# Ledger of designs, part 196: peptides against a protein of PDB entry 5VZU

Target 1, 271 residues: chain A of PDB entry 5VZU
Amino acid sequence: GRTLEDIFHEHMQELILMKFIYTSQYDNCLTYRRIYLPPSRPDDLIKPGLFKGTYGSHGLEIVMLSFHGRRARGTKITGDPNIPAGQQTVEIDLRHRIQLPDLENQRNFNELSRIVLEVRERVRQEQQEGGHEAGEGRGRQGPRESQPSPAQPRAEAPSKGPDGTPGEDGGEPGDAVAAAEQPAQCGQGQPFVLPVGVSSRNEDYPRTCRMCFYGTGLIAGHGFTSPERTPGVFILFDEDRFGFVWLELKSFSLYSRVQATFRNADAPSPQ

## One batch from the design tools (peptide; made by RFdiffusion4, then SolubleMPNN)

Design b2_p27_1_s1 (from b2_p27_1, 15 letters changed)
Fold by OpenDDE base, seed 5:
Structure b2_p27_1_s1 (fold): chain B 271 residues (1-271), chain A 27 residues (1-27)
Amino acid sequence: as target 1 above (271 residues)
Amino acid sequence: SEADEAVEELQKDFVLPESWDLSKMKR
């Protein structure tokens, strides 16, 4: 029978061959699109930009990290046999912080799995509740063909006089001090270790993290077949490094900022 | 082949996840 090694070897050969075919097709009609760096905002968790993934058999993976309110996105700049360029490889929900346990319990994959799946269930509940509000609002505007009822000449009701003294009901606007959600203080970094059984291509990952968030990663078969989102953990290490734990795949991806400065790569000012 | 050597080098550095699905990959 095929060993796991034989199956892996055949699969790796296929992936390399597919990548080689795609990259060697430079003689084909290529459509070039200019990429702009996302503008930085004060409320961005870190500076947006290009990050290099150092994981997997696919070689160089470049992802654009961008912030969109309470969401972050990793958009593939490099495509591969499974996920084409321009797809969102990761989506991070900045509303749903993951609290990692102590270093001893971080080695337990089942504990991480429990924490992530509990957050996943909360996110699903929030989506269902928000979906019901959107559903009820659309149902009632059946097109009332309001047949134009003939304009009965509404008689000129007489000018009632002026004297309505404005009652000074000084309803104090209760200062709902929207408790400014203190920007999640970049707490002292927590010791970080991958759970046992989570594979990393590079064992040289940061052993301290700032914060973690719930996220989803995109997975697909070859040729972008049966694409689905799988739960994971976005791990912010520092200003220039983040990771993603793919929970179901038991794998870790490390991303490091591309330090290259690009001239004229800034997004045009919104006119 | 150069491809086989590249695969062998990648195999040394790549630990297969226990739950590796050959039909689906992360991206």
Scores: peptide ipSAE 0.022, ipTM 0.456, DockQ to the pose 0.042; fails the geometry check
Fold by OpenDDE base, seed 3:
Structure b2_p27_1_s1 (fold): chain B 271 residues (1-271), chain A 27 residues (1-27)
Amino acid sequence: as target 1 above (271 residues)
Amino acid sequence: SEADEAVEELQKDFVLPESWDLSKMKR
């Protein structure tokens, strides 16, 4: 059989060759596309913009973070051998917050996996239910031919049933104690550690996080073969840093804001 | 081990776990 080492060497040789082919294309023909920064909204979780990813063998990656109501998206600005530029590398569901356990239980990968897969199942159920409501609404516009069925005058009967006394049953309005949604404590950041067996190229990841959300990441083979979405965790560290835990891949990607200011990078107002 | 490092590096390259016939790999 092939050893893991043989497979590693074959894969790394292919990856290096693909990187060489992509970089060598720059010597022949470059297509330039202007990218506009997404507008910032007050309800955005953090300021949208460009982030630098530290991916493994791929090197330097640039991702645009943008907000779309209850969803956030990471769009690749730089392509790699697996996923071309313009693809949505991460999609974050801001409706589905993930609560991390205490620091001791965060080391347990199976605990994180359980939490993420439970949220994945809820997201799947919500998508199925929302699909049914949209389907039933279209079927009922059959043309009701208004056949004018004749108004027969049925006359009947008078029954006078009696004067039942107003029982003053003062049913106290049961105070529906609105379960006070405990204000999501904008509290002190939670201690953060990667689970055992989750790889990170950067051991210097932030050891405190603000909040986490369910998300999906795009994965593919070389040349964008068999693209699929895998479950993961978006980790917000601060205004300028977030991470993504790729659950099935057992890997962690750290993203840091590009601090460069770009003049005239704002999207043109829709005329 | 060198095998664990090889798996870790392949995981970083977004190789699908299903493509890994680990049963055919000698550790």
Scores: peptide ipSAE 0.024, ipTM 0.469, DockQ to the pose 0.032; fails the geometry check
Fold by OpenDDE base, seed 2:
Structure b2_p27_1_s1 (fold): chain B 271 residues (1-271), chain A 27 residues (1-27)
Amino acid sequence: as target 1 above (271 residues)
Amino acid sequence: SEADEAVEELQKDFVLPESWDLSKMKR
């Protein structure tokens, strides 16, 4: 029968063949697109820019990290056989911070899965609520000028009075002490470890993280077939490193800042 | 195992091949 090894070899051969086809197409027609680095904003979580991923059989993966208010985006600069260049490989919701458990519970994949799926459900609820508000606003077609139906006489309903003094039951509103989300101590990285069963190409990943956020990653078959969004965790390690845990794939991708200085790579000022 | 390594490498490609039917694996 086919072994797992046979399936792996067939898949790797297909990947190599697809890479070869895509690269060989360039020998006949190269289209160059200029890439501009996104401008840095003061409110950006880290400096935007190019990051190198080291995952999969794809080899050199370059992703542009950019910030868009309460969202971050990883855009593929390098395409692969599954996902073409220019696709949003990761979308990060900076409103939905993920709190990692202690180091012992971080080893439990089911615990991470629970946390991520709870956040995913909140994001879905927020999208449904926001969708209802947007739907009701369009339905007010202006009132058709209803013709003046004749003035039926106002029956004078009588003026009954009296002064019932409502007692001022001054129920002190119990201060719901909103548990002040302890301002995440900006300086102390939390100990970080991958859950058991999450594959990493490199075991030399940072063992401390600054913060985590809910995100979705784009996955697709060869030739960008059946593209879908899978839930995951964006992990900020430091100013120059982030990771993404692909929850359903049980995979971890590490991204490191490209330290190369590019001349004239800044976006043209909006005229 | 070599099988686990193969699974891990395929997972990094963000797709399982259509041939990745464990039920079709003849021992």
Scores: peptide ipSAE 0.023, ipTM 0.485, DockQ to the pose 0.034
Fold by OpenDDE base, seed 4:
Structure b2_p27_1_s1 (fold): chain B 271 residues (1-271), chain A 27 residues (1-27)
Amino acid sequence: as target 1 above (271 residues)
Amino acid sequence: SEADEAVEELQKDFVLPESWDLSKMKR
C-alpha cells in the first residue's frame, strides 16, 4: 500500500510542479498588482490589514482582512493551486455570533457542529426572507403610463375657518428609557480549545478567544474547479490574531497580523 | 486513525485529482 510518506511526497511533488508551471508560464514577466490596505473605520472589529496564516497543507498564506458593515472578508493575497489570489477565502457574518460552550464541551466536535449548523440555517432563512422582500418590491413598478391629465385650473376659494383655541393637553413625556446601548463590551476573553478531531498544523494557538462568528470558507479543486462555500467559525483571539475552523474539513487555520509597515499602501481617499 | 486524519488533512487543501481514489488506500 501507499504509505502516508508516499502520499505526502507525491503531493509535494505536485505542488512543486504546479509552482514551477506557474513561474515558468510567465516567461520572466512578473505582473505586479498594487494592493491597497483598507482604511480603518471606528466600527471595525479589529484593525483591517494583512494577516499571515496556514491554510491546511498549502502552508503560508497571506490574507487581507477587511470590514464591510456587518460582514468581514478575508481576501487571498497569495494564490494556491486551488484558489487564485483575489478570491474571498473567508466571509464572516458579524450578525451571527457563535457562543462557544464551556471548555469541557468545546472538546466535543458534535456540539460545535450543532451550533454552527443551527446558525447556518438561520442565515439561509434570513437570505430567503430578504430575497422575497427584494423580489416583491421590484414586481409592482409596472410602467404606469401616466397619461398627462390636463391641468384644470381649480379656483382659489379663500375659506376663513375660525379660531379654535388649542387645549394645552400637557401629555407627560413618558420617560423613554433610552436603553443605553452598552458599548459593545470587548467580550471578556473565554477559554478556548479546539474540538477533538480538528487538526491544526500548529498546536501553538491562543487558548483564549474574545468572540466567535459564523462564517463560510471557500474550497475548490485544482485550477479553481467546483468552488464551494463551507461553513465555519471565525475566532477572534486578539487585535492581531484570528482563526477559522473549517467545520466540514475539521481543520483550523491560524492567522497572525503582518507587522510590517507598508509605505504608500493606504487606499486613495474617496474624492 | 492518525492515518485517516492525515489523509483527510491532505485532502482538505487539494481536491485530490480524480485519480486519487482514496477507497484504494484502505487496503
Scores: peptide ipSAE 0.017, ipTM 0.454, DockQ to the pose 0.032; fails the geometry check

Design b2_p27_1_s2 (from b2_p27_1, 15 letters changed)
Fold by OpenDDE base, seed 5:
Structure b2_p27_1_s2 (fold): chain B 271 residues (1-271), chain A 27 residues (1-27)
Amino acid sequence: as target 1 above (271 residues)
Amino acid sequence: SEFDEAVARLQEDFVLPSSWDLSDIPR
């Protein structure tokens, strides 16, 4: 009889096979779109560009990393059976840094889970508060039925004279623009290890990380059914490598910069 | 759970793609 394990194994093999079929079909009539590399900005956490996911049997995964103010985005260049090309596989909130514990406590998945879920709750609260301010502003435009109050011709009261009392311009102390917290200087990297029970294909991941941030990953069923965002951790290792821990999936994805130079891949300057 | 154990065993053989939802796996 099929064990539950056999069913899961067969299902996973089917998913891999589907991905292989979709990625290996070159003879099909395909629609091509030109991809431009994002322009680099001086305030970008690392140089934006193409990164290769190292998933082995799942084939080639290419993600474009781009920066959008306090957010980073991983956009799928290669699709798979679940998530089509052009979707945002990861969204990183650069406002919500994750502090990893010491190396001993990093092996505890429950500790990482606690830290990530606490940050997720803060992000939800911030979204609710911002939603309430936007909601209250719209409610007060009840349709004032402007009953046309008859234009009583209010008499021209005379031009009182030019008493130029110099109003003391009490300069309201300009709101101290909260100094955008400079992205925490690249301190010495901290020791890094995956929690026990987080799957990685190989143990060949960097054992030191620079910074971690809260993020969400996109998951879906076959054919992009029921797409949802799951919590995770973006791990910056260096200028050319980052990871993503999928918390609910207990999986780790390593991405390495594509070192190939592309001619004419730069976005046209916004005119 | 039996599901978590099966997923753990599956993870020994396969790295789950980042985009894959495990909700479609027959339980």
Scores: peptide ipSAE 0.013, ipTM 0.382, DockQ to the pose 0.035
Fold by OpenDDE base, seed 2:
Structure b2_p27_1_s2 (fold): chain B 271 residues (1-271), chain A 27 residues (1-27)
Amino acid sequence: as target 1 above (271 residues)
Amino acid sequence: SEFDEAVARLQEDFVLPSSWDLSDIPR
């Protein structure tokens, strides 16, 4: 029978062959596109720019991180056999912060899955409600003057009487110790660990994170077949590092800022 | 299991479409 190793080898051979075919096609027509760095805004979560990741057997991945109001985007600068360059590999909803549990519960994949799926359901509900408001706005055909049908008299229901016996039941105010939600101090990193069964090519990932957000990643078959959005978690570690947990794939991708200063890489000011 | 580790390696190495049924992989 086929071993898992045989299947892995067949898939690796296919991926290498596809990568070779795609790269060999460039020998006939090299199209160069200038990439501009997005302008930084004061409200950006971190400085936008180029990030380097390792993405499975695809090897080196370069992603442009950019901010668009309450959304962040990772755009592929490097294409691969599955997803071409210029596609949005990750979309982050900055409105939907994820709070990670304590370090012990972070090891539980089912707990992370629960948290992410609850946020996904909220995002779906918000999209449905916003779709209904946009639909109802066109339906105001003008008020046909429907004639006022005469007001039938409200029958006065009788005032039953007052016997308020004051039952003194002095229920002790149970001190609901409002567990003061310690305001997640915007500056202290939370301890971070990957759930058990989430794979990472880089075991040397940051063990503290600043914040997490709900997001979706793009997955596709070879040649960009059947492209789909899968739920995940954007992990901000620091100004120069972020990760993405692919929930359904049980994988983690780490991205580090490209520290190279490019002269003249800034977008021309819109004149 | 060695199978789950191999599936995890496959998932790391390949962005499998959600339509890929890994259940058909002989355990």
Scores: peptide ipSAE 0.013, ipTM 0.408, DockQ to the pose 0.033; fails the geometry check
Fold by OpenDDE base, seed 4:
Structure b2_p27_1_s2 (fold): chain B 271 residues (1-271), chain A 27 residues (1-27)
Amino acid sequence: as target 1 above (271 residues)
Amino acid sequence: SEFDEAVARLQEDFVLPSSWDLSDIPR
């Protein structure tokens, strides 16, 4: 039978051929689409913008990182043979922080897998509970037949008089201990290493991470066949670098901010 | 599994695309 190596080799050859076909098709016709950079918000984990992937047989991969409340999204700016441009390659749940173990236990893939899968189950439970609350709320709007209640006449309410005596209720000022919002301590960077058996294109990845979150990545066959979400870990290294560990693929993708300044790339103000 | 070890070995030689569907790989 074909070895796994044969399958990968054939697949890599196909990807190279597809890339060649795609690049050659553009020799005479380039379609340009304007991209707007998302506005930065004070609550954004890092500045949103364009990031370059340092991974993949596809070569140049650009994603737009954007923040949407407690979710972040990586949107493909460059398409590939599997996933077209404009798809959300990663979805990050900023509600579900992943705490990495110590550096010794970070080398254990099974420990990372356990942590991620436990978070995945929590996310599924929350979605089921929230789906039930949303489902029960829609069921009770039976059509209220608006029977036209007859116009009962406005009885003239009499003008009762003025004497509100000032009750001196000396409400003691309850010491609202303002729970000092501890300034979101810029999470102390922790030592970071990829688990054994997680592939990285480059061993030159940051060895310290700021925060990790649960996320899902989009995977698909060629031509965007059978698209599915696979569990992973979003790793924030710094203001300009993040990674994604694809748990099931045992792979790591590093993304670095595109340092180019774009004029007139700001999103139009919401009218 | 032997499959996971084989995948890991191939990942050393080949950068898998982030979007690659492994469902077609016989386990």
Scores: peptide ipSAE 0.007, ipTM 0.367, DockQ to the pose 0.033
Fold by OpenDDE base, seed 1:
Structure b2_p27_1_s2 (fold): chain B 271 residues (1-271), chain A 27 residues (1-27)
Amino acid sequence: as target 1 above (271 residues)
Amino acid sequence: SEFDEAVARLQEDFVLPSSWDLSDIPR
């Protein structure tokens, strides 16, 4: 029978072959589209822009990182046989920070999986609650038939009733020890290691991260068949590097900023 | 599981594509 290795090898060969077919046979049919760099905002987690995937199963992978309020997006600039260019390869929820455990517990894939799936469930609950509020708000705009309410005469303001005496009851102020929300230490890097069984192309990834967030990654079959969103972790290493842990794939993707300066790549100002 | 060990071995030799359909992996 086919081994899992044989199946994976055949799949990788097929991906390479599809890439070769798309690049060699359809070179004359390639559509080039102008890409604009997203404008930088003060509240952006890092400067938006182009990042190169270093993991390169498909060779050169370029992703545009952009910020959209409390969400970040990685948009594929380079397509592959499964996911075309212009698709959102990653969607990051900047409201849902992932707290990594200590370095010893970071090696445990099941611990990371637990943390991510608990956040996924919270995100699902918030989406259900927000969906109910949006649903109830639309139902009550029945046509207000403006029945002309007859002008009932303003009955006169009844008088100020008198001086009720201040009862002294000296209830002791119970010291509600406000649990000091530990200020989110946004600044100190945490030691970082991949869980056992999470694939990286090499051991050459940053061993310190700034912060992590819940996100989803896009996966699909060949020709963009059955596209689905899988849970993952966005890892910010520094201003120029981030990673994504694909939880179900047990894979890690490292992205590094493209240092090239592009002329006339800024988005046209909205007129 | 034997499956997880097999996937881990594959991951040593190959970088899983970010777009790979997990349905292609026998569970």
Scores: peptide ipSAE 0.007, ipTM 0.347, DockQ to the pose 0.033

Design b2_p27_1_s3 (from b2_p27_1, 15 letters changed)
Fold by OpenDDE base, seed 2:
Structure b2_p27_1_s3 (fold): chain B 271 residues (1-271), chain A 27 residues (1-27)
Amino acid sequence: as target 1 above (271 residues)
Amino acid sequence: SFADEAVEHLQEDFVLPSSWDLSKIPR
């Protein structure tokens, strides 16, 4: 039978071959596309821009982070053997904040999985409800010819009488202790740790996070085969660092802002 | 185990389709 070593070697050989094929194309035809930085908006979660991923045998990964109202997007600037350049590697739903548990419970992968899957089901429900409203609105414009069906006289059923005695059941107002949603103190980072069994190439990830959001990541086989979206968590550490937890893959990707200033990288103003 | 290391490398190095049940890799 194939040993795990054989599978690993075959897979590494395929990766090397794919990288070789992609790099050898440079000898034949180089197409250069200018990349523009997205304009910053006041309501953007952080400044949009280029981020460097430090993960995988892919080497240098560059992702453009951009904001689109209630959504954020990570777009691959560098392609890899699985996902070509220009693909949306991550999509973040800024409406669905993830609340991480305490540091002890953050080590439990099953707890993180539960939280993420609950949010995924809410997102699916919202999509189904929004799909029904859009479907019902188009169907009603058929001109119903008003055939005047004759008014059959509804008989007057009799008015039975009044004697409801007011039972004074003085049910004490149970103090619904509104669990004061502690206003997420906008300034103090929550302690952060990866769950046990989540792989990270960089053990030196930030140990505090500002906020987390539900998101989906794009996954594919070599040559962009069977592309699909997998659930995950976008973790904002600070203005210059974010992470993505790939829930199904049990992996973590860390992204750091490219600090290089590009003098002519701004998008031309729409004339 | 070499299996666990290979799975770790596969998870780190590759965006695997969810159809890749790494638990089916003979350990």
Scores: peptide ipSAE 0.017, ipTM 0.445, DockQ to the pose 0.035
Fold by OpenDDE base, seed 4:
Structure b2_p27_1_s3 (fold): chain B 271 residues (1-271), chain A 27 residues (1-27)
Amino acid sequence: as target 1 above (271 residues)
Amino acid sequence: SFADEAVEHLQEDFVLPSSWDLSKIPR
């Protein structure tokens, strides 16, 4: 049978050939699409923008990170043979923070797998519950036959008079102890290590992370065949770096902010 | 499994596309 090596060799040859075809076909005809940077919001976990992947046999991978309330999205700016440009490569649920164990237990892939799969199950339950509430709400709009209720005449309500006495009710000012919203303590960075058996292209990844969240990554075959979402961990390292652990693939992708300033790349103000 | 070891070894030598569906590798 084909060895895994044969399959990878064939795949790498196909990727090289595809890259060659793409580069050679576009020598005379480049289609440019304007990309707008998402506006930064005060509630954004980090500044949105372009990030470069440090992974992939495809070479340059650029994603746009954007925030959408309690969700973040990584949108592919560069396509690859599996996933075209404009697809959401990662979706991050900012409601579902992952607490990594201590550094010793972080080396255990099965522990990370357990934590992620428990969160995945909670997300599925919440989606089922929210789907039931949305389903029950739509069922009760039976067609109200608008029977034309006849125009009953405007009875003139009489002008009754004035004398509301001022009740002096001296309500004691209940000390609303304003629970001082402790300023969201920039979560103390914790030591970070990849689990044993999680492949990284580069061993030079940040060894401290700020926050982790549950997310899903998009995987597909060549030509975007059988696309599916696989569970993973979004890892925020700092303002300019994040990672994604692909749990089922046992792989890690590191993303670094593109430091280039783009003029006139701001999204037009919503009219 | 041999497939898992070979995937691990190939992940070391070859940077797989993050989008590549390894489940489609015939085991």
Scores: peptide ipSAE 0.012, ipTM 0.410, DockQ to the pose 0.034
Fold by OpenDDE base, seed 3:
Structure b2_p27_1_s3 (fold): chain B 271 residues (1-271), chain A 27 residues (1-27)
Amino acid sequence: as target 1 above (271 residues)
Amino acid sequence: SFADEAVEHLQEDFVLPSSWDLSKIPR
């Protein structure tokens, strides 16, 4: 049978060849779309914008990072043979922070896998519960036919019940000491290392991270066949760098901010 | 599993693309 190595080499050669054909053929009908930068908001985890990823056979990828309340999205600006431009390559759930263990335990892939899969299960439960509340609310607006049933006048009785005394018991209001949510120490970076068996194209990744979140990445076959979302970890390193660990693929992608300033890149104000 | 050995072997030599066709790996 074909070895996994044979399958992989054939796949990588095909991806490189497809990319070469698309980029080198002058006779290709190219569709151009203007891209606008997302507006920055004060509550954004980092400044939104263009980020450069570097992957194996795909080479250079450009992703737009944007924030949508408690979700972040990476949208492909550059397409590849598997995933076209305009698709959401990553979706990040900013409600579900991942706490990395100490540096020794970060090397254990099974520990990271356990943490991510536990968060995935919580996200699935929350989606099921939220789906039930939305379903029950629509059913009760049956048209209440206003039947005019006549208000009969029932008159009855005055009962006087008695004087009970003024007992003073001055129960002191127990000061509910609002447990001051210790301000999450947002400032001190945690030492970071990839788990053993997670591949990275660039071994020169940041060795300190600010925070991590649960997310999902998009994977597909050639021509965007059988697209599915796989679990992963979004890693914020700094204002200009983030990573994504693809858990099932055991791979790491590093993204760095595009430092170029674009003129007239702001979205037109909604008229 | 064969899929785990597959992924491990593929990781030693190459960085898998984010859009890799996992259907090519026997599950």
Scores: peptide ipSAE 0.013, ipTM 0.455, DockQ to the pose 0.032
Fold by OpenDDE base, seed 1:
Structure b2_p27_1_s3 (fold): chain B 271 residues (1-271), chain A 27 residues (1-27)
Amino acid sequence: as target 1 above (271 residues)
Amino acid sequence: SFADEAVEHLQEDFVLPSSWDLSKIPR
């Protein structure tokens, strides 16, 4: 019978063959596009720029990280057999922070799944509510018939009503102990471990993270067939490293900043 | 299932491109 190893060899051969066909047949049709680095803003979570995927079975994977208000985006600079270059591989919602549990509970995939799916449902509800407000606002611009109603000059000056007495009632100030919202400790690194059953190529991922956010990743079949968004977790480790947990795929992708300086790669200033 | 084992082994032995939809592997 075919071993799993035979199936892997066949799949690897298919991937190599697809890459070979793509490179050899389209070598004459390679379109080079200039990539501009996104401008850095003070409110950016980290400096935007190029990041290398440490995980590439396909070799070099480069993603551009950019910030768009309360959203971050990872754009593929390198394509793969599933997702072409220029696609948004990850979309991060910076409004929806993921709070990781303690280190023991972080090993539980079902706990991470619960947390992520609860955030996904909140995001869905917010999108539905915002869609209703945008829908109702467009309907009421009926044509304002400009009836020129003559504004009569209603003059009347009605009077100073009187001196109502100061009732003393000394209601005791109930000490509403405002539960001090513990200031979100944005600065202290939290111990980090992947859940059991989440695949990572290397155990050499950072064991401390700064912040996590809800996001979605793009998945597709070969040739960009049936593309869909899957829920995940963006993990900020430091200024130069982030990860993405693909929840449904049970996979982890680590990205490290490309340290190369590019001359003339800055976006042209909008004139 | 064989597909779950294949997905598990794909995840273990291969760094799958993050874009690869393993859910489309016939289970």
Scores: peptide ipSAE 0.011, ipTM 0.392, DockQ to the pose 0.036

